# Ledger of designs, part 270: peptides against a protein of PDB entry 5HOI

Target 1, 351 residues: chain A of PDB entry 5HOI
Amino acid sequence: FRYMPFSPAGTPFGFTDRRYLTMNEVGYVSTVKNSEQYSITVSFFDVGRFREYHFEDLFGYDLCFLNEKGTLFGQSKTGQIQYRPHDSIHSNWTKIIPLQAGERITSVAATPVRVIVGTSLGYFRSFNQFGVPFAVEKTSPIVALTAQNYRVFSVHYSQFHGLSYSLSELGTSSKRYYKRECPLPMSLPNINSDMKKDANLDYYNFNPMGIKSLFFSSYGDPCIFGSDNTLLLLSKWRSPEESKWLPILDSNMEIWKMSGGKETTDIHVWPLALAYDTLNCILVKGKHIWPEFPLPLPSEMEIRMPVFVKSKLLEENKAILNKKNEIGADTEAEEGEEDKEIQIPVSMAAE

## One batch from the design tools (peptide; made by RFdiffusion4, then SolubleMPNN)

Design b1_p25_6_s4 (from b1_p25_6, 15 letters changed)
Fold by OpenDDE base, seed 1:
Structure b1_p25_6_s4 (fold): chain B 351 residues (1-351), chain A 25 residues (1-25)
Amino acid sequence: as target 1 above (351 residues)
Amino acid sequence: SEREKRREEIRKKFAERVAELLKSQ
């Protein structure tokens, strides 16, 4: 086993000189190998909101995370990270993460307010958007990260315990855990059954955990898409005893149904994001389970939200509305930065 | 509902895209 650099929906080079470093609902980051250098392009799906840009990469960035404000790059072996805002108002910054002998950066994540670095030795490093450090924590070895606002979803791997996950919030003064190194009920790639095709071996060598992507839903729920092509959503994560992983989509089964029961073994879902009740994804045809170049237009796939997710979203919205109504009655209590929980439209919860 | 119409449109577009891919060599 080797710790490999993970980026959400990143693709291998395969037999080509180019790959996607990452992709999500915002856009896609590609790299092309030019002798000893790389050319990186940051492209966007909303071309009216964002301008595509490129730069020469002399470091060989193998980690990437794209958000609405910028792109974080990392080099797994050297410990170099670079943040590049999409706007020209904010400056790029570069930092070296100190690595021990044999340590690798395994994943990076960035939000408009936080930068996170995880390593193969389980060092969790947090920064603000300007690269100012908050803390260093020692955890189990980190294999994947994603983040939304102040929340971080981390996946850990132990040779003895397999996969675990953490869900944390990175406040100004402290890290809060909602979940800390809890078992992750995700199937690992089966080397013996799935590797009969050379294309699967190439992908396994690139990503031995088989985590195609890791993201937060538009509702702030942690999501993971594994090698089994099942979308798992962490429900009820605010209630430690009630929290559970929900298989909200079997993508192979849904493609099979939409084909009218035809053979669809060459059609693959590549996950981008979960927006409300739809998985944003790339539909890929071919031997490779990942998108090639040029990138196809994204597709939307309907998810079957479990009734228990809808009911809880209704209860959470009622609780938020009731708290707002109670706070609106009494006077001069200090403007605490109350977490503006995204009000899920009541109309979405009523079905 | 308007939501049901949107879901049906999403489902239809997805089915059309799968059908296109099945016809592509």
Scores: peptide ipSAE 0.546, ipTM 0.934, DockQ to the pose 0.520
Fold by OpenDDE base, seed 4:
Structure b1_p25_6_s4 (fold): chain B 351 residues (1-351), chain A 25 residues (1-25)
Amino acid sequence: as target 1 above (351 residues)
Amino acid sequence: SEREKRREEIRKKFAERVAELLKSQ
């Protein structure tokens, strides 16, 4: 095992000079080798909202995180990070993360308000969007990060305990944990069974954890998509005792069903994001489980449970609030109640 | 409902895309 730089939905070079550094619902970041340098392109799915841009990368950025406001780049070995806003109003900034001997940046994440750097030694470094540091925490070795607003979903690896996860909120003064290094029930890539195919070995060498992507859903739930092509969603994470990982999509099974039960072993889901009740993904055809160039248009996969129930409960709660307002009940709508995790009735959680 | 119609349209488009990929070499 070796710590490799992880970026959400990043692809290997394989036998090519180009790869995707990251992709999500906002867009995709590609890099092309050009002699001793790289050319990076930041592309967007909504071409009306954002303008594609490119730059020359003399550092060889191997880490990337894309959000709606900018792109964070990182170099795993040197510790260099760069944040590039998509707009021309905000300035780019560069910083060197101090690394110990043999320490690597393993993952980076950025939101409009936070930058996070995770390392192979388990240093968790937090910054604001301008690269001003908040804190350094020592955790178990970090293998993957994602973030939404102030929330961070981190995946950790221990040789003794396997995969764990943390869910934290990075306030102004303190870090709050909702989950701290709890067991992650995700299957690791099976080297012995799957490595008979050269394409799987190449991907394993790029991403030994088999985490194709991790993201927050549109409802703020942590999601992870592993090598088993199952989308896991962390439900009820605000209630530590009730929190559970839900297998909300078996993508192989869903492709098989949609094919009418045909062989679909060469059709792969590449996850981008979970929006409401749909997984945004790239459908990939071929021996490689990852998208090649050019990037195909995203596809939407229907998610049944629990996201469907959550959205129904949101609609029902809005309808109840509207009825209360019609009855003239001066219930001070505390603006804070919209963020309360909807208790899914036990009866609906079993469907 | 309008939501059920949208879900059915998503399912249909996804099935169409899978069917296209099954026909592609």
Scores: peptide ipSAE 0.548, ipTM 0.935, DockQ to the pose 0.565
Fold by OpenDDE base, seed 3:
Structure b1_p25_6_s4 (fold): chain B 351 residues (1-351), chain A 25 residues (1-25)
Amino acid sequence: as target 1 above (351 residues)
Amino acid sequence: SEREKRREEIRKKFAERVAELLKSQ
């Protein structure tokens, strides 16, 4: 198996001189090939909050992670990484990650407080936002990373066991696992069925796992969007026995429904982020399943939690209300508070 | 509710965008 560099929602060059290194809810990072050099641009959706910036890349960065404070770049073969704050107050820093013969950086992630590097040999390297190392851990081969605050979602690949995932927290003193190399029930790209179109083969060569993006929801739940265009969310990850993957959106089916049942084989969802109950995405029309240049404006898709999860949330909220009423039974029964919209507590989205 | 209205608006905007893309060559 060939390990390829992964970045969230990154696109291939195809037949062009341009690609997106990464994109999410904050913005998009593009690179343009100019002879032996690259020009990188970091663009933002909120132009009032952030100023677009560019720089010349002499290293050929093929890994990227964008957050609200900065951009992490990586070169998969040389092991060079660079962190660039969006503000001019904090300095850029560069580091070389030591790689063994044939080892590649396969994914990088950055939060305002952590930098993470994963490799094809399963070296997991953690740093603070200033590039000071915390630890090196040996895991199964890492194929994708994302991070939010102190939490890291990692995807691993074995030729014998397929895909697995880990969910960890990088505290000040120690790493905690919520999940450690558990099976990931994501379908891999089917080479025999899906590769009938050259454009699908080009994308498969760029991303053999078919992971279009990997992110945390606004509630802090791990999300993955595979080649089947299904959004999976890890529910109840704090409870080891209750934790499960939920198919919260079939994007092909939703496009088909919204078309009125028309043929939509040339319309594609490119995932950016999950905010509350909406998937932020790019709608792409054409031969390629990824956005080209210029980048279309983002669209919002309503996610549908499975009816069983909605019913369970209603039962859990009724049970919480009943417990509050049992504890409150010593204070006077004022009758009148009707239809308070059941605010799903932010805690219950992850419990 | 206000939440249902917002969901209907999101659904409407998404359907409009899909319809625009279906009409584009």
Scores: peptide ipSAE 0.547, ipTM 0.933, DockQ to the pose 0.535
Fold by OpenDDE base, seed 2:
Structure b1_p25_6_s4 (fold): chain B 351 residues (1-351), chain A 25 residues (1-25)
Amino acid sequence: as target 1 above (351 residues)
Amino acid sequence: SEREKRREEIRKKFAERVAELLKSQ
């Protein structure tokens, strides 16, 4: 086994000079080989909200995380990271992560308030959005990271125990665990059956864990999309004893149904994000299971959320609204950027 | 409901896109 740099929905070069470093609901980051350098482009799906930008990469960034405020880049071998705000108001910053001999950065994540770096030796490094360090923790080897606001979903790998996950909140002074290195019931790629196709071997060499992406849902639930093309959602994670992984979408089965039961072995789902009850994804046709260039327009797949997830979210949103109404009686209108509490569309609150 | 109409539209667009891909070589 070899630790490879992981980024959400990142693609291999294959036989091309181009790949996607990452993609999600915000946009996609591409890199092109230009002799000994790279040209990176940060593109957005909402072209009215954000301007596409590009830069020359002399470092060979192989890690990326895109959010609504900026892009984090990382170089797995050198330990260099760079944060680039999408706006011109905030400055770019660079930092070198100290790596031991043979240690690699395996994953990076960034939110508007946190930067997280995970390594092959299990070093979990946290920073603010300006690159000021909070803490260093040693965990089991980290293979993937994602983050939303102050929450971090980490995937760990042990040769003896397989895949595990953690869910944590990064406060100002302390890390809280909701889940700490719990078993992750995700199937690993089957080398013996699936590797008969060269394209599957190329992808396995790029991503040995077969994690196509991981993200938080719009409701703040950890999601993972593995090599089996099943979307797993961590439900009830606030209740340690009630928490469970739910297979909320078998994407191969849904494509098969929508085809009218035709052969669909050459049609693939590439996951971007989960918004409410829809998986945002790229539909890919061909030999490769990943999108090529140009990037196709995203598609939405309907999912059936378990009733128990909806009820608890409605209760939590009512509890948050009630607390805001209790606090909002006495404090004048400071125009704080209200955390855009995902307004459950009124149509979802009425069922 | 408006929600059911949106879900039906999503299903329709997805099925159309799958059908386009099935026709493409």
Scores: peptide ipSAE 0.549, ipTM 0.935, DockQ to the pose 0.511

Design b1_p25_7_s1 (from b1_p25_7, 17 letters changed)
Fold by OpenDDE base, seed 3:
Structure b1_p25_7_s1 (fold): chain B 351 residues (1-351), chain A 25 residues (1-25)
Amino acid sequence: as target 1 above (351 residues)
Amino acid sequence: SMLERLKRREEKRKEFAKRVQELLE
């Protein structure tokens, strides 16, 4: 095993001179190798909101995080990071992260208010949006980061304990943990069975954890999309004892259903973001599980509530109905409500 | 309305299913 640089929905070069450094609901960042340098392009899905821009990269940035205000770049080996606001009003800044011998930056994240750097030795470094440092913390080795506002979702890896996660808030004075290095019930890529296809081995060499993307939902819930193409959402993270990972989408099963039960082994979901009850994603056809160039238009995949959550909501609704009936409120229970797709109340996802 | 939300959800599902079929052809 080796620690590799992770960026949300980043793609390998494969046999090409180009790749996506990152992509999400805001846009996509591409890099093209030209001899000894790279050309980076920051593109947006909303072309009316932001102007596409490009620059020459002399450092070979292999880490990227895109948000609504700017793009963070990182070089895993040298420790160089650069923040580029999308608006020209704010200046770009560059910083070198001090790395120990053999230490690498494994992931970077940026919000409009925070910059986070995680390393293979488990150094967690926090900054403001201007690159002013707040703190350095030692954690288990960091393999992935994402952030929304002041919240950070970190994934850690130990050879002995596998995957763990932390959920923290980076206030002005202190870091608060909601979750600290708790077990992450995500399946790792199976080297023996799934790696018989060259394309899967290439992707495994790029991303040994199989984490295709890591993001916060629009409700602020941590989400992870693994090699099994299952979207996991962390529910009830505010309640330490009630917090659980929900398998809210099996994307392979959904594609299979939408095909009418045809073979769909060449159709892949590439996750971008979770907006409400829809996974924003790229549908990819081909041998590679990742999007190539040009980038296809994003698609929205509807999330189906897990049967367990549906059952619980049915029980809660029955309990509410029974309480209303005991209070003598003539709520005509229209019998036809059993087949209504129970929407997960926004409160239950965020509780 | 709740009905308009359900209708939009059904439309999105139909559009997604169409895109999957277009990729199978």
Scores: peptide ipSAE 0.419, ipTM 0.886, DockQ to the pose 0.588
Fold by OpenDDE base, seed 2:
Structure b1_p25_7_s1 (fold): chain B 351 residues (1-351), chain A 25 residues (1-25)
Amino acid sequence: as target 1 above (351 residues)
Amino acid sequence: SMLERLKRREEKRKEFAKRVQELLE
């Protein structure tokens, strides 16, 4: 086993001079090998909201995280990180993360308010959006990170315990854990079955955990998409005893159904984000399980789970809140209720 | 409305199914 740099939905070079460093619902970041350098391009799906930009990379960035405000880059071996706002009004900043001998940055994440760096030795480093450090914590080895606002979803690996996860909130003064190094029930890539195809070996060497992506849903639920092409969602994470992973989509089964029961072994789902009740993804045809160039347009896969109920309950709660505000009831109590987990009735979960 | 949301989901499902068929050809 080797710790490899992980970025959400990142692709290998394969036999090409180019790859995607990361992609999500905002856009995609590509890198092209020039003789001794790399050219990085940050592209967006909403071309009306954001302007594409590019720059020369002299460092060979192998880690990336894209959000609505900027792009975080990292170099796994040197410890260099760079944050580039999409808006030219805000300055770029660069920092070197101190690494021990043999330590690597394994993942980076950025929100509009936090920057997070995880390492192969389990150093969890937190910063504000300007690169000012908050804390350094020692955890189990970090293999993947994602973040939304102040919340961080981290995946850890131990040779003895396999995969675990943490869910934490990075306040101004302290880190709160909702989940701390709990077992992650994700299947690891099966070396013996999957390695019969050279393309699967190349991907395994790039990403030995088989985590294609991880993200927060539009409702703030942690999601992970593994090598088994199953989307897992962490439900009831605010209630420690009730928290569970839900297999909300088998993407291979859904493609098979949509084909009319034809062979679909050359059609692959590449995950981007979970927006309400739909998995935003790239449909890939071919030998490689990842998208090549040019990037196909994103597709939406419908999730059958009652995530519909969360959206209806949110709309109903907003309508109740708006009616209370019209009646002049004291507004101070309401900021604490938005963070209550929407309980889905068991009857609506079976449809 | 809930009905307009169900219609939009059915449209997205039809578009996705069409895209899968186009990839099988």
Scores: peptide ipSAE 0.420, ipTM 0.889, DockQ to the pose 0.533
Fold by OpenDDE base, seed 5:
Structure b1_p25_7_s1 (fold): chain B 351 residues (1-351), chain A 25 residues (1-25)
Amino acid sequence: as target 1 above (351 residues)
Amino acid sequence: SMLERLKRREEKRKEFAKRVQELLE
């Protein structure tokens, strides 16, 4: 096993000089190899909100994380990271992460308020959005990271225990764990069955864990999309005893249904984000399971599971709050009420 | 409304199904 640099929905070069470093609901970051240099382009799906930009990369960035405020880049071997705000008001910053002999940066994540670096030796490094360090923690080896606001979803790998996950909150004064190195019930890529096609071997060499992407849903639930094309959502993570992974979408089965039961072995889902009750994704046609160039327009896959009920309950709660505000009750809505986990009635989760 | 949401959901499902068919041709 080799630790490879992971970025959410990143693609391999394959036989080309270009790849996607990362993509999500905000946009996509591409890199093109030009001799010894790379040209990076940061593109956006909402072209009215953001302007596409490019720059020359002399370092060969192999890690990337895109958010609504900026892009974080990393070089897995040298330990260099760069944060580039999308707005010109804020300055770019660069930092070298100290790496031990053989250590690699395996994943990076950035929110508008936090920067996170994970390594092959399990160093978890946290910074603010300006690159000021908060802490260094030693964990099990980190293979993937994502973050939303102050929350971090980390995936760990042990040769003895396989995949685990952590869910943590990086407050101003301390790190809180909701989950700490708990077993992750995700299937690893099967080298013997799936590697009969050279295209699958190329992807396995790029991403041995088969994690196509990980993200937080629009409701703040950790999501992971593995090599089995199943979307897993962590439900009830605020309640340690009730927390469970839900297989909320089998994308192969949904494509098969939408085809009218035809063979769909050359149609692939590439995950971007979970927005409300829909998986934002790229539909890929061809031998490669990842999108090529140009990037197709995103598609929305409907999910049938309890996220639809969450949306209804949020609308009902907003309607109740709006009615309370109209009745002139100066109840200071404690800022903590927006972060209450929506209890989904068991009866509606089974439909 | 709940009805408008169900309608939007059915429209998205039809659009996705159409896109899958276009990729099968």
Scores: peptide ipSAE 0.418, ipTM 0.890, DockQ to the pose 0.533
Fold by OpenDDE base, seed 1:
Structure b1_p25_7_s1 (fold): chain B 351 residues (1-351), chain A 25 residues (1-25)
Amino acid sequence: as target 1 above (351 residues)
Amino acid sequence: SMLERLKRREEKRKEFAKRVQELLE
């Protein structure tokens, strides 16, 4: 088994000189081979909010994470990382992560407040947005990372136990675990059935875990999109005993329904983000399951599962809070109520 | 309103279905 660098929704080169390093709801990062060098372009879907920029990459960055404030790059073999703010007001910074012999950076994540580096030996390294280190922790081998604000979703791999996940919060003083190396109920790519097509073998060699993307929803729920094209959402993660993975979307089944039951073997969903009750994705036509160049415009795919209920309950709770505030009731609104997990009534969870 | 949200949901579903059909042609 070989640990490969993972970036959310990253694509292989295949037989081309170009690929996407990462893509999400903010934009997409591409790299082009120019002899021994690479040219990196950071592009945005909201062209009014952000200006596209490019630079020459002399290091061959193979890891990337894009957020609303900047882009984190990493080189899996050398341990070099670079953070590039989108705004020119803030300086770029570069750091070398110390790697042991044979160790690789397997994933990187960045939020406006945290930078996270995971390795093939299970070193979890945390930094602030300026590259100041907080801690180094030894975990099971890390294969994927994503982060939102202070929260980190990590996927781990063991040859003996398969996939596990952790959900943690990186405070100022300590790391809190909501979940620590719990079993991840995601199927690994089936080498025997799917590898009959050369294009699937190329993707497997690029991403042997089959994790197409890893992100947090707009509600802060961990999401994973595997090789089975099913979107899994971790619900009730604040309650360790009640936490469960919900298969909120079978994208193949939804494409099949939208086709009117036609053959859709050449239509693929490439996940970007989960915004409220919609999967932001790229619809891909062709032999490759990943988007090529130019990148198609994103599509919104509706999820059936009651994220609608969660949003309705948020709106209802906000409306109740606003009504309480209008009635002048001296209810000390404890500032801590905003982070309470919305209890979905059992009656609406059955729809 | 809930009705406006349901309408937006139906519009998004119709737009997605249209994009899938355009890819099948």
Scores: peptide ipSAE 0.420, ipTM 0.889, DockQ to the pose 0.534

